# Ledger of designs, part 31: peptides against a protein of PDB entry 7SID

Target 1, 151 residues: chain A of PDB entry 7SID
Amino acid sequence: LHMYLMLLKELPGEEYPLPMEDVLELLKPLSNVCSLYRRDQDVCKTILNHVLHVVKNLGQSNMDSENTRDAQGQFLTVIGAFWHLTKERKYIFSVRMALVNCLKTLLEADPYSKWAILNVMGKDFPVNEVFTQFLADNHHQVRMLAAESIN

## One batch from the design tools (peptide; aimed at target 1 S31 L85)

Design b2_p21_7_s2 (made by RFdiffusion4, then SolubleMPNN; from b2_p21_7, 8 letters changed)
Fold by OpenDDE base, seed 2:
Structure b2_p21_7_s2 (fold): chain B 151 residues (1-151), chain A 21 residues (1-21)
Amino acid sequence: as target 1 above (151 residues)
Amino acid sequence: SAREEERKKELEEKQQQFLNA
């Protein structure tokens, strides 16, 4: 876990995007790692914070490649799972805030949710629609963070 | 394509495992 988290943390931001092939290889084990630690709030928060760099890379990549679509799918699968479990009240506010930050970054890259669509249990949920739900979050800091993206 | 459908199935399986963990 620690080695994997370190690799995610060291992902370059928008200034130095990685080849999509490398991003894809890093994303492939992500779902498995998340599943192993889904009940550990701190680990989940850390993972979500680290994958922000991945979102930035995805947003600047050529969307026409198979690797881009695959990488997007790997990432959105994980985000969709976190969102679903959030709706089931599995995560504390700090994890939800990290998730909102991921969603904000997705909306910045894809404001009309052309590719940023969460598929959960066979149903599609555009990120812009998912994001608005956090405006009504029970925790004031989550609501505030979500509201920053509206204005 | 066949590869795209296979990828979709793999992702669904991964997500289901996550949700059921």
Scores: peptide ipSAE 0.685, ipTM 0.942, DockQ to the pose 0.935
OpenDDE base, seeds 1, 3, 4, 5: peptide ipSAE 0.685, 0.684, 0.684, 0.685; ipTM 0.942, 0.942, 0.941, 0.942

Design b2_p21_7_s3 (made by RFdiffusion4, then SolubleMPNN; from b2_p21_7, 6 letters changed)
Fold by OpenDDE base, seed 1:
Structure b2_p21_7_s3 (fold): chain B 151 residues (1-151), chain A 21 residues (1-21)
Amino acid sequence: as target 1 above (151 residues)
Amino acid sequence: SKEEEERKKKLEEEQQKFLNA
């Protein structure tokens, strides 16, 4: 786990995007790692904080490539799961804060949710619609973060 | 395409494992 988290942390930002092939290799174990530690709030928060760089990388890539779509799909699958479990009240506010930051970054890359669509249990949820739900979060800091992102 | 559908199905299975973990 720690080695994987270290790799995620060292990802370059939007200014220096990785080749999509490298992004795919990094995303490959992500779902499994999240599954193993889904009940560990600190690990989940850390993962969500680190995958911000993945979103930035995806935003710099050609959206028409098959590898880009594959990477987007793998990433969004994980984010969708975190969002779903959040709705089921599985995560504390600090994890939700990290998730909001991920969604914010997604909206920056795709404001109109052309590709940023969460598919959960066979149903599609555009991120721009999902994001607005956090404006009504039970924790004031989450609401504030969400509001700051759109105001 | 067939390949896209296979990927989609695989992702759904992985997500379900995550949700049920």
Scores: peptide ipSAE 0.633, ipTM 0.923, DockQ to the pose 0.930
OpenDDE base, seeds 2, 3, 4, 5: peptide ipSAE 0.631, 0.632, 0.630, 0.631; ipTM 0.922, 0.922, 0.922, 0.922

Design b2_p21_7_s4 (made by RFdiffusion4, then SolubleMPNN; from b2_p21_7, 7 letters changed)
Fold by OpenDDE base, seed 2:
Structure b2_p21_7_s4 (fold): chain B 151 residues (1-151), chain A 21 residues (1-21)
Amino acid sequence: as target 1 above (151 residues)
Amino acid sequence: SKKEKEREEKLKKEQEKFLNA
């Protein structure tokens, strides 16, 4: 876990996007790691904070490539799971804050949710629609963060 | 394509594992 988190943390920012092949390699174990630590709030928060760099890299890539679609699919699958579990009240506000930041970054890259669509249990949820739900979050800081993204 | 379908199925299984963990 620690090694993987370190690798995610060291991911270059939007100024120096990684080749999509490298992004794919980093995403491969992500779902498994999240599954193992889904009940650890601190680990989940840390993961979500680190994958922000992945979102930025995805936004800088060629959306028409097979590798891009693959990377998007792997990433959105994980985000969709976090969102679903959030709706089931499995995560505290700090994790939800990190998730909102991920969704915000996705919307910056894809404001009309052309590819940023969460598929959960066979149903599609555009990120723009998902994001608006956090405007009504029970925690004031989550609502504020979501509201800042709209204005 | 077959490859795309396989990827989608893999992602579905992984997500299910996550949701049921």
Scores: peptide ipSAE 0.627, ipTM 0.925, DockQ to the pose 0.941
OpenDDE base, seeds 1, 3, 4, 5: peptide ipSAE 0.627, 0.626, 0.626, 0.627; ipTM 0.925, 0.924, 0.925, 0.925

Design b2_p21_8 (made by RFdiffusion4)
Pose (drawn by RFdiffusion4):
Structure b2_p21_8 (pose): chain A 151 residues (1-151), chain P 21 residues (1-21)
Amino acid sequence: as target 1 above (151 residues)
Amino acid sequence: SAEEEREERLEEEQEEFLEAD
């Protein structure tokens, strides 16, 4: 787990992007890793805080081949799963804060929501519309974080 | 066919996580 978190945190870089196949190799075990630790709040928070680093390489669309959409789908489905589970009151405010940070990073990467769309229950939600929903949260710290990051 | 197979794999991976104990 430590090895994987370290690789996720360190390998992606903004100045010189990785090949997309390497991004796919990085994102391949993430679904299983998240599946094991679905119950644990601390591990989930740590996983989200470490996966928010991959958006810098994911946002590149110059080489918009099939690998780009495959990697974007692989990441967005995990993010949408976390958001759906959060809507059902399944996570504490720490995981919600980490998800808010991830969503803020996604908004930074794709301001127009061309590709950053969460898919859940056969429906699609743009990230910008989902982000404003956190202004009505039950925890003050998450609301303040969303209000401050609303820019 | 490759697009449909990819979409089905991604749906299965999302459902596995949501149904995890």

Design b2_p21_8_s1 (made by RFdiffusion4, then SolubleMPNN; from b2_p21_8, 9 letters changed)
Fold by OpenDDE base, seed 3:
Structure b2_p21_8_s1 (fold): chain B 151 residues (1-151), chain A 21 residues (1-21)
Amino acid sequence: as target 1 above (151 residues)
Amino acid sequence: MAEEEREKELKEEQEKILNSS
């Protein structure tokens, strides 16, 4: 786990995008890691903070590429799971903060949610709609972060 | 066909996260 998290942390920023093939390799074990540590708040927060770089990489890629769609799918699968578990009140505010940052980055890359759509249990939830829910979060810091992202 | 298989795999992966103990 530690080594994988370190790899995610060391991802280059948006100014230096990775080849999509490398992004796919990094995303491949992500769902498994999340499944094993879904109850560990600190690990989940760390994962969400580190995958921000993935969103930045995806935003610079050709959206019509098959590899891009594949990477988007794998990424959105994890984000959708974290969002669903958030709705079930499984995560503390610090994890929700990290999730909001991910959603914010997604909206910056795809403001109209053309591809940024969370599919959970067979139902689609556009990120722009999902994001507005955090404006009513129980924790003030989460609400503030969400509000700052809209303005 | 390939797209449907990909979606199926993604659903299974998501289910592991949602239903893991």
Scores: peptide ipSAE 0.575, ipTM 0.896, DockQ to the pose 0.843
OpenDDE base, seeds 1, 2, 4, 5: peptide ipSAE 0.569, 0.571, 0.570, 0.567; ipTM 0.895, 0.898, 0.895, 0.896

Design b2_p21_8_s2 (made by RFdiffusion4, then SolubleMPNN; from b2_p21_8, 8 letters changed)
Fold by OpenDDE base, seed 3:
Structure b2_p21_8_s2 (fold): chain B 151 residues (1-151), chain A 21 residues (1-21)
Amino acid sequence: as target 1 above (151 residues)
Amino acid sequence: SAREEREEKLKKEQEQILNAP
């Protein structure tokens, strides 16, 4: 786990995008790692903070590429799961903060949710709709972060 | 199809996260 998290942390930013093939390799074990540590708040927060770089990479890629769609799918699968678990009140505010940051980055890359759509249990939820829910979060810092992202 | 296979894979991965102990 530690080694994997370090790899995620060291992902280049948007100024130096990775080849999509490399992004896919990094995303491949992500869902499994999330499943193993879904109850560990600190690990989940760390994962969410580190995958921000993935969103930046995806935003610079050709949206019509098959590899891009694959990467988007794997990434959104995890985000969708974390969002669902958030709705079930499984995560503390610090994890929700990290999730909001991910959603913020997604909106910056795809403001109209053309590809940034969370599919959970067969139902689609555009990120722009999902994001507005955090404006009513129980924790003030989460609400503030969400509000700052809109303005 | 390739798309259907991808979607099924992603579905299983998500279920694993949602239902993990």
Scores: peptide ipSAE 0.692, ipTM 0.941, DockQ to the pose 0.895
OpenDDE base, seeds 1, 2, 4, 5: peptide ipSAE 0.692, 0.692, 0.691, 0.691; ipTM 0.941, 0.941, 0.940, 0.940; seed 1 fails the geometry check

Design b2_p21_8_s3 (made by RFdiffusion4, then SolubleMPNN; from b2_p21_8, 10 letters changed)
Fold by OpenDDE base, seed 3:
Structure b2_p21_8_s3 (fold): chain B 151 residues (1-151), chain A 21 residues (1-21)
Amino acid sequence: as target 1 above (151 residues)
Amino acid sequence: SAREEREKELKEQQQKILNAE
């Protein structure tokens, strides 16, 4: 786990995008890691904070390429899972804060949710629609972060 | 198809997260 988290942390930002093939290799074990540690909120928060770089990388890629779509799918699968568990009140505010930051970055890259769509249990949820739900979050810091992202 | 297989795998991966103990 710690080795993988370190790799995520050291992922280059938007100024130095990785080849999509490398992004795919990094994303490959992500869902498995999340499944193993979904109940560890500190680990989940850390994962969400680190994958912010992945979102930035995806936003700079050619959206029409197969590799880009594959990477987007793998990433959105995990985000969708975390969002669903959030709806089930499984995560404390600090994890939700990290999730909002991910969603914010997605909206910056895709403000109209052309590709940023969460699919959970066969139903599609555009990120712009999902994001508005956090404006009514029970925790004031989450609401504030969401509101700041709108303006 | 390859796309369908990828989508199936993603669904399985997501379900693994959602059902994890």
Scores: peptide ipSAE 0.680, ipTM 0.936, DockQ to the pose 0.898
OpenDDE base, seeds 1, 2, 4, 5: peptide ipSAE 0.680, 0.679, 0.680, 0.679; ipTM 0.936, 0.936, 0.936, 0.936

Design b2_p21_8_s4 (made by RFdiffusion4, then SolubleMPNN; from b2_p21_8, 9 letters changed)
Fold by OpenDDE base, seed 2:
Structure b2_p21_8_s4 (fold): chain B 151 residues (1-151), chain A 21 residues (1-21)
Amino acid sequence: as target 1 above (151 residues)
Amino acid sequence: SAMEERKKELEEKQEAILNAP
């Protein structure tokens, strides 16, 4: 786990850019890791914090590439799952904070939600729509972070 | 199609997360 997280954190955002093919290979195991540790708040927080670098990479890539679309899909699958579990009140505020940061980064990369759309259980939710929900989060720090991200 | 296959794969992956013990 820790080795994987290190790779997830460092490689996509390193001085030497990785081909999208390599980014995709890194993202493929991500869902499995999330499934194994979905109940561990600390691990989930760490995952969300580390994938921020991947989000930035995905936003800068050529969206016309099949590998780019696949990589985006792999990532959004996980984010969608975390969001859904958040809606089910499975995650504490610190995890939600990390999720908001991911969503913020997505919005910066894709302000019009052209590709940043969460598909959960067959339904599509644009990230901009999802993000606004955190403005009404029960925890004040989450609300504040969400509000700061808009301005 | 390749797109449909990818979609199916992603759905399965997401379900694994959502339904994991």
Scores: peptide ipSAE 0.715, ipTM 0.948, DockQ to the pose 0.890
OpenDDE base, seeds 1, 3, 4, 5: peptide ipSAE 0.715, 0.714, 0.715, 0.714; ipTM 0.948, 0.948, 0.948, 0.948

## One batch from the design tools (peptide; aimed at target 1 N32 A81 H84)

Design b2_p22_1 (made by RFdiffusion4)
Pose (drawn by RFdiffusion4):
Structure b2_p22_1 (pose): chain A 151 residues (1-151), chain P 22 residues (1-22)
Amino acid sequence: as target 1 above (151 residues)
Amino acid sequence: ELEEMEEIIEKNNEEFEEMYYE
C-alpha cells in the first residue's frame, strides 16, 4: 500500500507528462485498492489525497488517443463511485474534504467540462454542477473549503 | 486470508459496476 501510494504521489509530473500507457499502468490497480479499503475512512482519505496528483497528467489531451479516454474513464468512474457513496452518507467529513480537493483539481484541469464528467447510475453529471452542491453540506469546514475554492 | 481478500474485491467490484451501468 505504501509503495503504491508513493508511486501515485511521485511518478506523475506536470512539466514533462508521462506516456499514457504508463498512466494506464498506474491507474489499473486503483479500483481494487479502493475496493479493499472501502470501509476505512483514514485510508480512503489518504488514497484520495494521493490520487489527486494524477489529474495533471490526465488533463493532457494533445495525444487524445484511445488510451487517453481509457485512463480518463478509469479515473472518473472511481471518482464518481466515491461521490455516489458520499451522497448516501457513507463517509466522514475528512473523506468529503479530500473529495472536494479532488474535484477542485479536476475543475482546474478542465474548466469547460469537456471530459470531466462523473458517470453514475447510468447518468452523467458535469463536475461544475456537482461542485456547487457542497455549499449545502452539514459540516462547516467542508462548506468553507468549497466557498473559498469556488473561484 | 488471501481468499477472503479476493472475495471482498470481487463483491465490491460487482457493486461498483452496478453503480456505473444501472

Design b2_p22_1_s1 (made by RFdiffusion4, then SolubleMPNN; from b2_p22_1, 14 letters changed)
Fold by OpenDDE base, seed 1:
Order: C-alpha cells, then structure tokens, then sequence
Structure b2_p22_1_s1 (fold): chain B 151 residues (1-151), chain A 22 residues (1-22)
C-alpha cells in the first residue's frame, strides 16, 4: 500500500501527462486497493486526493482511443464505488470533501459529462448530476466546497 | 522537477507491474 500511495503522490500535473499505457497500469490494482481499504477513512482520503492527477492526465488524452476509454472506465469504476459508499453514509466529511474535489476535476475535464458517467449497480449517473447532490450534504464544509465549484 | 517525477513514476510503475504479474 505504501509504495502504491507513493506512486500516486508522485503523479505529474496536467502540464505533463503520463502515457496512457502507464495510466492503465496504475489503474489496474486501484479497485482492489480501494476495496481492501474501503473502511479506512484516512487511506480513502489519501487515495482520492492523489487520483486527482489521474483525472488531469485523462483530460489531456485523445478521447477517441481505446486505451483512453479503458482508463476512463477503470477510473470511473473507482469513483463510482466511492460515490456508492458515500450514499450509504460510509464516509466522514473529510473523505466526501476529497470526493467532491475529484468530481470537480472531472467536470473541468468533461463539463457536460460526455464520458464522466458513474455506473453503480447497473444504473448510470452523470457526474454533473452526482455533483449537485453535494449541495445538500449534511456537512457545511462539503456544501460550501460544492457551491464554490459551480460558481 | 517534472523530469524527476517522471523518473520516479516510471520506476514505481515498473515495480508495480512486476507485482501485478506475479
């Protein structure tokens, strides 16, 4: 876990995107890691904070390539899992804050949710629709962060 | 630097890739 988190932490920003092949390799174990540590709030928060760089990388890639679509799918699966567990009230506000930041970054890359669609239990949820639900979050800081993102 | 970050990422990715393949 530590090595994997260090790898995520060292991801370059939007100005220096990773090759999609590298992104795919990075994403392969991510679902399993998230699943294994889903009950650890600190680990989840850390993962969510670090995968922001993945979103930035995906946004700079050719959206029509098969590898890009594959990477998007793998990433969205993870975000969808965090969203699902959030709906089941499994995460504290600090984790939800990190998730909102991920969704915000996704919307910056895909404002109209053309590809940013979460599939949870067989149902599709466009990220822009999911994002607006955080405006009604029980925690004031989450609501404020969500509100700032749309203004 | 970005170049240093890239080097670290590539090295870690290679290690991770080997672990996944095991």
Amino acid sequence: as target 1 above (151 residues)
Amino acid sequence: SESEKQRIIEENLEKLKKMIEE
Scores: peptide ipSAE 0.020, ipTM 0.459, DockQ to the pose 0.032
OpenDDE base, seeds 2, 3, 4, 5: peptide ipSAE 0.019, 0.019, 0.018, 0.018; ipTM 0.458, 0.457, 0.452, 0.452

Design b2_p22_1_s2 (made by RFdiffusion4, then SolubleMPNN; from b2_p22_1, 11 letters changed)
Fold by OpenDDE base, seed 2:
Structure b2_p22_1_s2 (fold): chain B 151 residues (1-151), chain A 22 residues (1-22)
Amino acid sequence: as target 1 above (151 residues)
Amino acid sequence: SEEEIKEIIEKNLKELEKLIKE
């Protein structure tokens, strides 16, 4: 886990996007890692903070390739899982804060949710629709973080 | 193909959701 988290942390920023093939390889074990540590709030928060770099890479990539669509699917599956468990009240506010940051970054890359669509339990949820739900979050800091991105 | 990618995504989703429910 530690080694994997370090690899995620060392992903380059927006200025130097990784080849999509490399992104895809990093995403392959992510779902298993998230599932294994789904009950560990600190690990989940750390993962969500680190995958922000993945969102940035996906947003700058050519969206027409099969590898891009595959990588998007892998990533959105994980985000959808975290959102789903959030709706079931399984995560504390700090994890929800990290999730909102991921969603904000997705909206920056895809403001009209053309590809940023969460599929959960076989149903599609555009990220812009999902994001508005955090405006009514029970924790004031989550609401504030969500609200600042609207303007 | 696009359809094949959708199938892979759906498969991954189902597996992840199953693991989360455990």
Scores: peptide ipSAE 0.025, ipTM 0.554, DockQ to the pose 0.057
OpenDDE base, seeds 1, 3, 4, 5: peptide ipSAE 0.017, 0.020, 0.017, 0.016; ipTM 0.439, 0.428, 0.417, 0.411

Design b2_p22_1_s3 (made by RFdiffusion4, then SolubleMPNN; from b2_p22_1, 14 letters changed)
Fold by OpenDDE base, seed 5:
Structure b2_p22_1_s3 (fold): chain B 151 residues (1-151), chain A 22 residues (1-22)
Amino acid sequence: as target 1 above (151 residues)
Amino acid sequence: DEELKKKIIEENLKELQKLIYE
């Protein structure tokens, strides 16, 4: 786990995006890791903070390629899962903060949620609509972080 | 063929979601 998290942390940002094939290799274990540690708040926070680099890489890629769609889908599946568990009040504010940061980054890449759509339990939720719900979060820091994106 | 590939990916993603949600 720790080695994997380190690899996620060291991903290049927007300045030097990774080849999509490399992004896919990093994403392959992600769903399993998230599943295994879904109840560990610290691990979830760390994962969400590190996958910000994945969003940056996806935003710089051509969405027409099969690999990009695959990477997008795998990433959004994980984000959707965290969103789902957030709705079930399974995560503390610090994890929700990390999730909001992921959503903010997604909105920067896709402001109108053309591809940034979460599918949860068979229903589609555009990220821009999901994001606005955090404006009413119970924790003031989460609300403030969400508000920064629209003001 | 391309549409079929898309469907396969979608089905795989659904299975991954189940693993995370459980």
Scores: peptide ipSAE 0.029, ipTM 0.593, DockQ to the pose 0.051
OpenDDE base, seeds 1, 2, 3, 4: peptide ipSAE 0.027, 0.026, 0.026, 0.029; ipTM 0.588, 0.581, 0.577, 0.601

Design b2_p22_1_s4 (made by RFdiffusion4, then SolubleMPNN; from b2_p22_1, 13 letters changed)
Fold by OpenDDE base, seed 5:
Structure b2_p22_1_s4 (fold): chain B 151 residues (1-151), chain A 22 residues (1-22)
Amino acid sequence: as target 1 above (151 residues)
Amino acid sequence: MAEEVERIIKENLEELKKLIEE
């Protein structure tokens, strides 16, 4: 876990995007890691904060690549799981803040949710629609962060 | 720095996968 989180943390941003093949390889174990530690709030927050680098890399890639689509799918599966558990009130505000940051970054890359669509329990939820729900979050900092993204 | 990160990823990915799967 520690080595994995270190690798995620050190991923370069949009200035120096990694090859999509490398991004994909990093994403492959992510769902398993999240599943193992889904009850650990600190680990979840750390994961969500670190995967921001992955989102930035995904936004710089061409959408016609098979690896890009695969990476997007794997990433969105993880985000969908976090969102689903958030709806079930399983996460504290700091984890929700990290999730909102991920969603914000996704919307910056895909403002019309062309590919940023969460599939949860067989239903599709465009990220732009999911994001608006955080405007009514119980915690003021989450609402404020969400509101900043709309402006 | 990007090149270094990429190198680390490539060199340690297989070992990392094994550690996670265990």
Scores: peptide ipSAE 0.019, ipTM 0.499, DockQ to the pose 0.035
OpenDDE base, seeds 1, 2, 3, 4: peptide ipSAE 0.020, 0.018, 0.018, 0.018; ipTM 0.462, 0.494, 0.486, 0.489; seed 1 fails the geometry check

Design b2_p22_2 (made by RFdiffusion4)
Pose (drawn by RFdiffusion4):
Structure b2_p22_2 (pose): chain A 151 residues (1-151), chain P 22 residues (1-22)
Amino acid sequence: as target 1 above (151 residues)
Amino acid sequence: EAEELLEEAEEKLEELEEELEE
């Protein structure tokens, strides 16, 4: 777990992007990793805080081949699954704050929501519309974080 | 033990995917 979190945090870089196949290799076990630790709040928070670093390489669309959409779908499905579980009151405010940080990073990467769309229950939600929902949260810290990052 | 953990993660993932498809 430590090895995987370290690789996720360190390998992606903004100045010189990785090949997309390497991004796919990085994102391949994430789903299983998140499945094992679905119950644990601290691990989930750590996982989100470490995966928010991949968006810098994911947002590149110059080489918009099939691998780009495959990696974007692999990441967006996990993010959407966390958001859906959060809507059902399954996570504490720490995981919600980490999800807000992830969504803020996604909004930074794709302002027009061309590709950053969460898919859940056969429906699609743009990240910008989802982000404004956190202004009505039950925890003051998450609301303040969303209000401050609303820019 | 590593194979058992992998099979358990795969089963949980399938269940989650099926839940989300509904």

Design b2_p22_2_s1 (made by RFdiffusion4, then SolubleMPNN; from b2_p22_2, 12 letters changed)
Fold by OpenDDE base, seed 5:
Structure b2_p22_2_s1 (fold): chain B 151 residues (1-151), chain A 22 residues (1-22)
Amino acid sequence: as target 1 above (151 residues)
Amino acid sequence: SLSSLLAQAEKELKELQEELSK
């Protein structure tokens, strides 16, 4: 786990996007890792912080390709799981802060939620609609972060 | 280099996937 997390952290930012094939390779084990540690707040926070690099890379994609759609789908599956558990009040504010940052980055890449749609338990939730719910979060820092993202 | 880092990452991630699948 720690090695994997270190690898995610070492990814370059938006200035130097990775080939989509490399993004896919990094996403492959992510769902399993998230599933195993879904109840560990510190691990979840770390994962969400580190996958920001992946989200930034997804936003730099200029072509609709099979690999791009695959990467988007794999990432959205993970975010959907975190969102679902957030609705069940399973995560502390610091994890929700990290999730909001991921959603913010998604909205920067896809402001109208054309592809950024979370599928949870067979239902679709556009990220822009999901994001607005954090404006009413119980923790003031989460509300403030969400508000800053809109303005 | 970035290329060497990515190559190492892919190798280690494959090993991790194999371990998690057990």
Scores: peptide ipSAE 0.023, ipTM 0.522, DockQ to the pose 0.049
OpenDDE base, seeds 1, 2, 3, 4: peptide ipSAE 0.022, 0.022, 0.021, 0.023; ipTM 0.518, 0.529, 0.513, 0.538

Design b2_p22_2_s2 (made by RFdiffusion4, then SolubleMPNN; from b2_p22_2, 11 letters changed)
Fold by OpenDDE base, seed 2:
Structure b2_p22_2_s2 (fold): chain B 151 residues (1-151), chain A 22 residues (1-22)
Amino acid sequence: as target 1 above (151 residues)
Amino acid sequence: SLSELQKLAEQRLKELEEELAK
């Protein structure tokens, strides 16, 4: 876990985008890691914070290739799962904060949700629609974080 | 193809959601 999280943390992000093939390799174990530590709120928060670099890399990609679509799909799968579990009240506010930051970054990369669409339980949820729901979050800090992103 | 990748993602999502829900 620690080695994997370190690799995610050290992603160059938007400054130095990685080849999409490398992004895919980093994403491959992510779902398993999330599943294994699903009940550890701190680990989930850390994962969500670190995958911000992945979002930035995806946003900087000018390639419309199979690898790009695959990477987007793998990443959105994880984000969708975290959002789904959030709706089921499985995560505390600090994890939701990290999720909102991921969604915010996705919207910056894809403002019109052309590819940033969460498919959860067979239904499609554009990230812009998902994001607005956090404006009504029960925790004031989550609402504030969401609100600052609409301006 | 895009369709195949989408199906793969959906399958992974289902598996992940089931595991995370436990």
Scores: peptide ipSAE 0.039, ipTM 0.667, DockQ to the pose 0.064
OpenDDE base, seeds 1, 3, 4, 5: peptide ipSAE 0.038, 0.037, 0.038, 0.036; ipTM 0.668, 0.649, 0.653, 0.663; seed 5 fails the geometry check

Design b2_p22_2_s3 (made by RFdiffusion4, then SolubleMPNN; from b2_p22_2, 9 letters changed)
Fold by OpenDDE base, seed 1:
Structure b2_p22_2_s3 (fold): chain B 151 residues (1-151), chain A 22 residues (1-22)
Amino acid sequence: as target 1 above (151 residues)
Amino acid sequence: SLKKLLEEAEKRLKELEEELAK
């Protein structure tokens, strides 16, 4: 886990995008890691903070290839899982803050949710619609972050 | 190099999953 998290942390930003093949390799174990540590708030927060680089990297790519769609799908599966568990009140505010930052970054990359669509329990949820739900979060800092992100 | 590091990380994670599944 620690080695994996270290690799996530060292990912370059949108200014220096990774090859999509490398992104796919990185995303491959991510779902399993998230599943294993879904109840560990600190690990979840760390994961969400580090996957910001993945979002930025995916957003920088204007390619509409199969690999891009595959990477987007794998990433969105993870984000969707975090969002779903958030709705189930499984995460504290600090984790929700990190998730909002991820969603914010997704919106910056895809403002109209052309590809940024969460599929949870067989239903599609565009990220722009999901994001607005955090404007009504129970924690004031989460609401503030969400509000600031759309201004 | 990055690919090798990722493969190693994935391997370790899979091993951990297998241990936890027992």
Scores: peptide ipSAE 0.027, ipTM 0.435, DockQ to the pose 0.068
OpenDDE base, seeds 2, 3, 4, 5: peptide ipSAE 0.017, 0.025, 0.019, 0.023; ipTM 0.494, 0.427, 0.428, 0.386

